# Ledger of designs, part 133: peptides against a protein of PDB entry 3C2G

Target 1, 209 residues: chain A of PDB entry 3C2G
Amino acid sequence: IRTFDLLGLLLHDSDAIDGFVRSDGVGAITTVVQYPNNDLIRAGCKLLLQVSDAKALAKTPLENILPFLLRLIEIHPDDEVIYSGTGFLSNVVAHKQHVKDIAIRSNAIFLLHTIISKYPRLDELTDAPKRNRVCEIICNCLRTLNNFLMMWIPTPNGETKTAGPNEKQQVCKFIEIDILKKLMSCLSCEGMDTPGLLELRSTILRSFI

## One batch from the design tools (peptide; made by RFdiffusion4, then SolubleMPNN)

Design b2_p25_8_s3 (from b2_p25_8, 14 letters changed)
Fold by OpenDDE base, seed 1:
Structure b2_p25_8_s3 (fold): chain B 209 residues (1-209), chain A 25 residues (1-25)
Amino acid sequence: as target 1 above (209 residues)
Amino acid sequence: SEKERIEREIEEMLKEREELEKRAK
């Protein structure tokens, strides 16, 4: 735990972060968080989030890391872990087709739906810190979904492919009224990435109608 | 309101989805 805290303090510039990633830092963290210690898991996942946008990740094999992280998020009922993990996921899949494919193959779409479904409507949360954290989690999930959907929507300057039948089925769950209501709730939440959520809204529209 | 607009849009999306599903069967 102390080591992760120290690393978090030291990894404040892109070069240090890249160095950590090149030294298989992500793999090291994933190894450490396998121990059943909640504080350690929280700290490790937070550190993952901190390095999740590192350029060096483009050169890092994630075939073993992503499935592990997804499983960790699935089984660990901790908002901080879920926040960090979904944040990591959203960042690492961004603009990386091969990473998106790994995530999708690892049932990320279904997991994201499960996470969103687990949380109550934001309007039902009276505790502001809790509400904000839940909103951030949902936003992370939705941003990740947006990154997936963008693969399948033709754009003037982008490549597109056809979603597989399983992916289509899983994606269709995100146009359920309950999920869409939660998207709306996120749009009304102050301090969130409203432009990104609006983009997702547009992407959903283009995907299904 | 913006909320009402979004709700209407969602309803329209769901309706369109149902129609597409019916056509696909």
Scores: peptide ipSAE 0.019, ipTM 0.561, DockQ to the pose 0.017
Fold by OpenDDE base, seed 5:
Structure b2_p25_8_s3 (fold): chain B 209 residues (1-209), chain A 25 residues (1-25)
Amino acid sequence: as target 1 above (209 residues)
Amino acid sequence: SEKERIEREIEEMLKEREELEKRAK
């Protein structure tokens, strides 16, 4: 815990973050958070989020790290862990096809569905800090989903793939009416990633309507 | 507003999804 806090204080610039990542810092964090200590897990996931946009991650193998993180957020009902984990996921899949593939094979789309399903509509949350955190989690999920769906939309100058049957099943599960209603409730939350929601809307329309 | 525009579009998407699900059942 103390080590992660210290690292968080030291990693203020992109060069330091890249240096940490190149030194297998992400792997080190994932090793530490395997121990059953909630405070340690929370601190470790927070640190993962802090380094999740590092350029050096493009050269970091995530085949073992990403499935572990996905499992971690699946089994922990901690909003802070889920926030950090989904934030990490959202950042690492951005513009990296191989990472998207790893996440999808690890049932990330279904996990995003599960996460959103576990939270009530935002208008039902009276505690402002809780509501804001849930809103941020949903934003992370939306951004991640958008990154996945964009792979399967034909573009004039872009490469596109065809979703396999498993991916189609996971996506269909995500786009259930109850989930979409919860997404609608996000519009009532101040600080919601409106551009991200707009982009997701467009992606869903292009994919399913 | 942009919010209202997004709300309208999502509502339309929800309606279309409901119709698709009704047809599939």
Scores: peptide ipSAE 0.023, ipTM 0.588, DockQ to the pose 0.019
Fold by OpenDDE base, seed 2:
Structure b2_p25_8_s3 (fold): chain B 209 residues (1-209), chain A 25 residues (1-25)
Amino acid sequence: as target 1 above (209 residues)
Amino acid sequence: SEKERIEREIEEMLKEREELEKRAK
C-alpha cells in the first residue's frame, strides 16, 4: 500500500509513467492485487488508474490484464475500486480497437450496465463525497460505452464494423431509458462529463436511429 | 431544465427506435 502511494508520487509525469508501463508495471500491479487484501486492491487499482492513459499501454498486451480487472470490479463493492477500474477501462479502450474487443469479449458492456444499476440515483445520495464518486463512476461507464459504440458508426467511406448479436443485446440493455436517466443524473453534478453524455446521445442517434 | 430537456429527447429517440424496430419485423 505504501509502495503504491510512493509510486503514485513518483509517476507524476508522462515519461515516468511510460517507463513504468514499459517495465510491465501494469502486470506487476495486477499480480499484486490478486491477493485478497482490500486495501492492497484499492491502492493497486488507484495506481492503475494513474497510469491508464500512458502511451506505452498501446504496446502492452492487455489480454490477461483487462479480464482480470473486469472481474475484480465485478466482485468488489468498493467504490474506490470500481472508480479506479472503470476509469482504467475507459482510458485504455479509448482509440484502441483491439482493447475494445478484449473488453467486449470479457462482458464489459454488461458489467458497466450492472455497475450503473447498482447505484441509486444521485439525488438520493446526501453525502457529497459519495455522490461525487458515484457520479464519476457513472461517467466512467458512460465514456466507455461511448467508446464501444463509436466502433459501429459508419466511416466516411461507408465502411462500418457490424456489432455481433451479443454485443447488440448488451448495448441495448445499457441504453435502456432507466439507465440513461441515471446517466443524465450526472448532469446535476458540477464538473462532470456533460460533454461525454452529449457525445453519447449523438452516438446513439448515429448507431441506432 | 437542460437535464429534463435531454431526458425528453432521449425518450423520444428510444420511442422512435422501438417503432422502427417494429416496422422492420
Scores: peptide ipSAE 0.025, ipTM 0.568, DockQ to the pose 0.018
Fold by OpenDDE base, seed 4:
Structure b2_p25_8_s3 (fold): chain B 209 residues (1-209), chain A 25 residues (1-25)
Amino acid sequence: as target 1 above (209 residues)
Amino acid sequence: SEKERIEREIEEMLKEREELEKRAK
């Protein structure tokens, strides 16, 4: 645990982070977080988040890592783990088609829906730290979902895919009124991703209408 | 149609946004 914290302190510059990633640091973390220790899991996921935007990740196989992480997020009722995990997910899928595919095949869309669904509306949360963390989680989910949907938007330049029926159904869950209301509640949170919500709306329209 | 449903849901989302904005003032 302290080791992960120390590593996090040392990995502040992009070159160091890239070096860590190139040395299979992500794999090492995922191995460590397999131990049933909540503090260790939290620390490991936090470190994952810290390295999640590393350039070296583009060359890192995530076929084994992502499914594991997604499962970890799914089963671990810990906001910090979920925050770190969804943050990691949102960053690693960004601009990486192959990673998006892995995530989707690993039930990421459904997981994101589940995460959003389990949390109350932000206006119902009285504890500010909790509310802020939940908002951040939801924003991570939004960003990830948006990245997924972008794959299915026809563009003049670039390869686009057609969403399968199952994927479409999963995505449609995000426009259920209860989900939309939860997303809209993020607007009440200071400093949160209003642009992301609007972008998601636009993406939904472009993808399915 | 599914398209119409989606449009309605988005419309409701926008209405909710407007309501939230009104309450925040």
Scores: peptide ipSAE 0.022, ipTM 0.486, DockQ to the pose 0.019

Design b2_p25_8_s4 (from b2_p25_8, 15 letters changed)
Fold by OpenDDE base, seed 4:
Structure b2_p25_8_s4 (fold): chain B 209 residues (1-209), chain A 25 residues (1-25)
Amino acid sequence: as target 1 above (209 residues)
Amino acid sequence: SAAEREEREIKEELEERERLKQRAQ
């Protein structure tokens, strides 16, 4: 635990972060967070988030890492784990088609729907720190989802991957009335990625229906 | 291996990004 915190304090320099990633630091963290210690899991996931935008990750295989992280998020009802994990996911899938494919194959779309669905409405959260954290989680989910949808948006060059029937069905769950009501209730919340929310809705309505 | 496939996909994607950057210039 203290070691990860110390590493987090040391990894403020981009070169140091890249060095850590090149040394299989991500794999090391994922190994450590397999132990059933909540504090260790939190610290490890936070460290993953801290290195999630490193340039060296573009050369790091994530095929074994992402499914594990997604499962970790699924089974841990911990806001800090979910925050860090969804943050990591959102960063690593950005502009990386292969990483998006790994995440989608690992049922990420449904997981993100589950995460959003399980949290209370932001307007019902009176505790500001909790509300802010939940808002950040939802924003991470939205950013990730929008990144996934980009794979299936028609490009001017005519090469569009078509979403499979299962993926299409999972995406369409985000326009169901209950989830829409919930997402719409967040539009007025401070810190909400309102553009991302509107983009998600618009893209689904235009391209998936 | 799965890792070798991913490494190839990473390489192809990086090459594509470079091609796109060159076309935008």
Scores: peptide ipSAE 0.075, ipTM 0.645, DockQ to the pose 0.019
Fold by OpenDDE base, seed 1:
Structure b2_p25_8_s4 (fold): chain B 209 residues (1-209), chain A 25 residues (1-25)
Amino acid sequence: as target 1 above (209 residues)
Amino acid sequence: SAAEREEREIKEELEERERLKQRAQ
């Protein structure tokens, strides 16, 4: 824990972050968070989030790391772990098709649906810190989903990949009435990525139905 | 291996990004 905190303090410098990542720091964190210590898992996932936009990650294989993180998010009912993990995911998939493919193969779309579905409506959360954290998690999920969908949106100048039938089915889950009600409850939340929510809905309706 | 496949995919994507940057200049 203290080591991760110390690393977190040192990793405010982009070169230090890149140095850490180049030294297999992400793999090291992944190894450490396998221990059944919630504080360690939280600290490790937070550190992952802190390095998730590092330039050096473009050269770091995520085939083993990303499935592990997704599983960690799936099994840990901890808002801080989920926040950090979805934040990491959203950052690493951004503009990286190979990473998106790894995430999708690792059932990330369904996981994101599960995450959103498990949380109460934001309008039912009276505790502001909790509401804000859940809002941030949902925003991370939306950003990640929109990043996935971008692979399948026809661009005027490019060959667009077609979503497989399973991916299409998983994406269409986000327009079901229950999940829509959940997502709509977020619109009134301060800090909600309303454009991202509308983009998700619009993209699904236009391209996946 | 899965790792070798990912390394190839990473390489291809990096090369594509470099090509896109060169076209934008």
Scores: peptide ipSAE 0.080, ipTM 0.653, DockQ to the pose 0.019
Fold by OpenDDE base, seed 3:
Structure b2_p25_8_s4 (fold): chain B 209 residues (1-209), chain A 25 residues (1-25)
Amino acid sequence: as target 1 above (209 residues)
Amino acid sequence: SAAEREEREIKEELEERERLKQRAQ
């Protein structure tokens, strides 16, 4: 715990963050969070989020890191772990097709569905801090999903990867009536990524049905 | 190895991004 807090205090500039990432700092964090300590896991995931937009990550292998992180998010019902983990995921998959492929192979689409499904409707959350955190998690999920879907959207040049049958099935779960009702109920909530939600819905309806 | 394959895929993707940036300029 204290070690990650210390590292967080040292990583205030982009050069220091890039230096940490180049020295396999992400691998070091993932090694440390393998210990069954919730506070350590929270601190480690928060640090991962802090370095998730580092330029050095573009050259960092994530094949062993992403599956581990996704599993960690799956098994920990902790909002802070889920927030940090989905934030990390959303940042690392942005504009990186190989990273998207790793995440998708690691069942990320289904995991994101599970995360959204487990939370109550935002309009039912009266506690503002809790509501805001859940909103941020859902926004991270939506951003990640939209980034995945972009791989399969036809470009004007007609060259697109086709989603596999399993991926199509997983994506189509987000237009099922129950999950769609839940997502649509978030449109009135302050801080919700309404454009991201509408984009997700539109893309699924146009390209996956 | 799986890691060597990923490193190759990363390299190919970075090269493709650089090619796309050069064409946009």
Scores: peptide ipSAE 0.065, ipTM 0.640, DockQ to the pose 0.018
Fold by OpenDDE base, seed 5:
Structure b2_p25_8_s4 (fold): chain B 209 residues (1-209), chain A 25 residues (1-25)
Amino acid sequence: as target 1 above (209 residues)
Amino acid sequence: SAAEREEREIKEELEERERLKQRAQ
């Protein structure tokens, strides 16, 4: 715990962050969070979030790290772990086709659906800190999903991969009535990525139906 | 191996990013 806090204090400089990542710091964190200590898991996931935009991650293999993190989010009903983990995921998949592929193969689309589905409606959350944290989690999920969908959207200047039948089915789950009601409840939340929500819906309706 | 595949994918993506930077310049 104290080590991650210390690292968090040191990682305000971009060169320090890159140095940590180049030294397999992400692998070191994932090793430590394998121990069944909730405080260590929270601190480790927070540190992962802090380094998730590091330039050095472009050269860092994530094939073993990303499936582990996704599994960690799946099994831990902890808002702080889910926040940090979905934040990490959303940052590392941005503009990285190979990382998107790893995440999708690791059932990330279904996991994101599960995360959104498990939370209550945002308009029913009276506790402002809890509501804000859940809002941030949903925003991380939306950003990640939109990043995935970009792989399958025809661009004027390039050949796009076609989504497989399983991926298409998983994507289409986000326009089912129950999840739509949940997502619509987010529109009234301060800090919600409303453009991202509308983009997700529009992209699914235009390209996946 | 899975690791060798990822390394190739990383390399290809880095090369593509470099090509895009050169075109912007």
Scores: peptide ipSAE 0.069, ipTM 0.638, DockQ to the pose 0.018

## One batch from the design tools (peptide; made by RFdiffusion4, then SolubleMPNN)

Design b2_p26_1_s2 (from b2_p26_1, 11 letters changed)
Fold by OpenDDE base, seed 2:
Structure b2_p26_1_s2 (fold): chain B 209 residues (1-209), chain A 26 residues (1-26)
Amino acid sequence: as target 1 above (209 residues)
Amino acid sequence: SAKERLEKARKEQAEDFDKHLEESLK
C-alpha cells in the first residue's frame, strides 16, 4: 500500500507516468494485485487508474491485462476496486479500437451492466461519500459504453462498423430502462459529466432510432 | 419478426431514455 502511494506521488507529470508505463508498470501492478490481499488490490487498482490516460498505453499490450482486470472487477465487491477498474477501462478504451475490441470480447459491456445493476438508485443512498462513489462508477460505465457504441455509428462518409450478434446482445442488456434510469440519476450528483451523458444520449439515439 | 420486435423495443427504450433525460434536466 505504501509503495503504491509513493509511486502515485511520484507520478504527477505525464512524462513520469509514461516512463512508468514504458517500464511495464501496468504489468507490474497487475502482477501485484494477483495476490489475495484486498488492500493491495485496492491500492494497485487505484494506481492503475492514475496511469490509465498515459500516452504510452497505446504501445502497451493489454490483451492479458484487460481480461484480468475485468475479471477482478467482476468478482471483487469493493467499490474502490470497481471505481478504479471502471475508470481504467474508460480511459484505456478511449480512441483505441483494438482496446475496445479486447474489452468487448472480454464481456465488458455486460459486466458494466452487472456493475450498475448491483447498485441501488442514488437517491436511496444517504451517505454522501458512498453516493458520490457510486455516481462516479456509473459515470465510468457510461463513458465506456459511449466509447463502445460510437464504433457502430455511421461516419459522415457513410462508413460504419457493424456490431456482431454478441455485441448487440450485450448492448441491449446495458440499455435496459432500469439501467438508463440509474444513469440518469447521476444528474442529481455534483460533478456529473453532463456533456458525456448528453453525448451518450445522442449515441444511443443514433444507434437505435 | 423477431428482428422488428427487437428494433422496436430498442427504439422505445431510447425514447424512454430521452424522455427521462429531459425530465432529469428540469
Scores: peptide ipSAE 0.028, ipTM 0.535, DockQ to the pose 0.026
Fold by OpenDDE base, seed 1:
Structure b2_p26_1_s2 (fold): chain B 209 residues (1-209), chain A 26 residues (1-26)
Amino acid sequence: as target 1 above (209 residues)
Amino acid sequence: SAKERLEKARKEQAEDFDKHLEESLK
């Protein structure tokens, strides 16, 4: 725990972050968070989030790391872990097709749906800190989902992939009326990434129309 | 209030989207 805190304090420099990542720092964190200590898991996941936009991650194999993290988020009912984990996921999949593929193969779309489903509507949360954290989690999920869906939208000048049947089924869960209303109702909530949500809305429409 | 007006407008926009999507998927 103390080590992660120290690392968090030191990793404010891009070169230091890259150095940590090149030294298999992400793998080291994932090893440490396998121990059943909630504080350690929280600290480790937070550190993952802090390094999730590192340039060096482009050269880091994530085939073992992402499935582990996704499983950790799935089984650990902790808002801080989910926040950090979904934040990590959203950052690492951005503009990286191979990472998106790894995540999707590891049922990331289904996991995102599960996460969104478990939380109430933002306007039903009266505790501001809790509401803000949940808002951030939902935003991370939506950003990640948008990044996935964008792969399957035909563009005049872009290469598009075809979603497999499993992916289509998982995506269809987001357009179920109850889920869709829940997502779209977030537009009215203060603190929500409204531009991102509107972008997702557009992406959903383009995916199914 | 300005906040209430914004929230109302956003809610209406979301509802319009839902309706549009439902119609488009028929």
Scores: peptide ipSAE 0.023, ipTM 0.487, DockQ to the pose 0.040
Fold by OpenDDE base, seed 4:
Structure b2_p26_1_s2 (fold): chain B 209 residues (1-209), chain A 26 residues (1-26)
Amino acid sequence: as target 1 above (209 residues)
Amino acid sequence: SAKERLEKARKEQAEDFDKHLEESLK
């Protein structure tokens, strides 16, 4: 735990982060968080989040890392772990088709739905820190989903990947009334990326046509 | 035309989505 905290303090510049990633730092973290220590898991996932936008990740195989992380998020009820994990996911899939594919194959879409589904509406949360954290989690999920959907947007001049029927069905779950209510509740949350929901709407509308 | 069909489809989807959003706000 102390080690991860120290690393987190040291990794404030992009070069240091990139160096850590190049040295298989992500793999090291994923190894450590396999131990059944909640504090360690939290610290490790937080560190993952901190390095999740590193340029060196483009050269890092994530085939084993992502499924593990997704499973960790799935089974761990800790908001901090979920926050860090969904944040990591959101960052690593951004602009990386290969990583998106790995995540989708690892049932990421369903997981995102599950995560959103398990949390109450934000207006039902009276504790501000909790509400804010949940909002951030939902935002991470939303951004990740949007990144996935971007793959299936028809382009006039290019070949567009088509979502499979399962993926389409899973995506449709996000426009169910209960999910939409939760997403809409985020719009009232301070610091919420309101444009994100609108972007998601746009992306959905452009998808599957 | 294909363009018109696409536009129609987009419009219909938008209407459906907006309906869901409206319902979510109730």
Scores: peptide ipSAE 0.025, ipTM 0.475, DockQ to the pose 0.025
Fold by OpenDDE base, seed 5:
Structure b2_p26_1_s2 (fold): chain B 209 residues (1-209), chain A 26 residues (1-26)
Amino acid sequence: as target 1 above (209 residues)
Amino acid sequence: SAKERLEKARKEQAEDFDKHLEESLK
């Protein structure tokens, strides 16, 4: 726990973060958080989030790391773990096709749906810190989903990857009326990434309608 | 208050967006 906090303080610049990642720092964290200690898991996931935008991650194999993190998020009903984990996910999939593929194969789309589904509407949360954290989680999920869907949108040259039937089915769950209403209700809340929601809408329409 | 006006505007925006989304997804 203390080690992760210390590392978080030290990793305040891009060079230090890249150095940590190149030294298999992400693998080291994932090894530590495999122990059933909630405080370690929280601290480790937070550190993962802190290094999730490192350039060195482009050269880091995530085939074992990402599925583990997704499973961790799935089984831990901890907002801090979910926040850090979804934040990590959203950052590592950005602009990296191979990482998106790993995430999708690891049932990330379904997991995102599950996460959004388990939280109440933001307007029903009276506790501001809780509401803000849930808002951040939902934003992370939506950003990640958008990044996935972008793979299946035709480029200006007409080239596109086609979504498989399973992926399409999973995405279709997000456009079910109950989910849509829940997502739209977020627009009334302060702090929500409204531009992100609009972008996601556009992406869904371009991909599947 | 300014906060109340903002909340009202956001709610209206959400409702309009929801309607638009539903229409576009049909």
Scores: peptide ipSAE 0.021, ipTM 0.392, DockQ to the pose 0.040

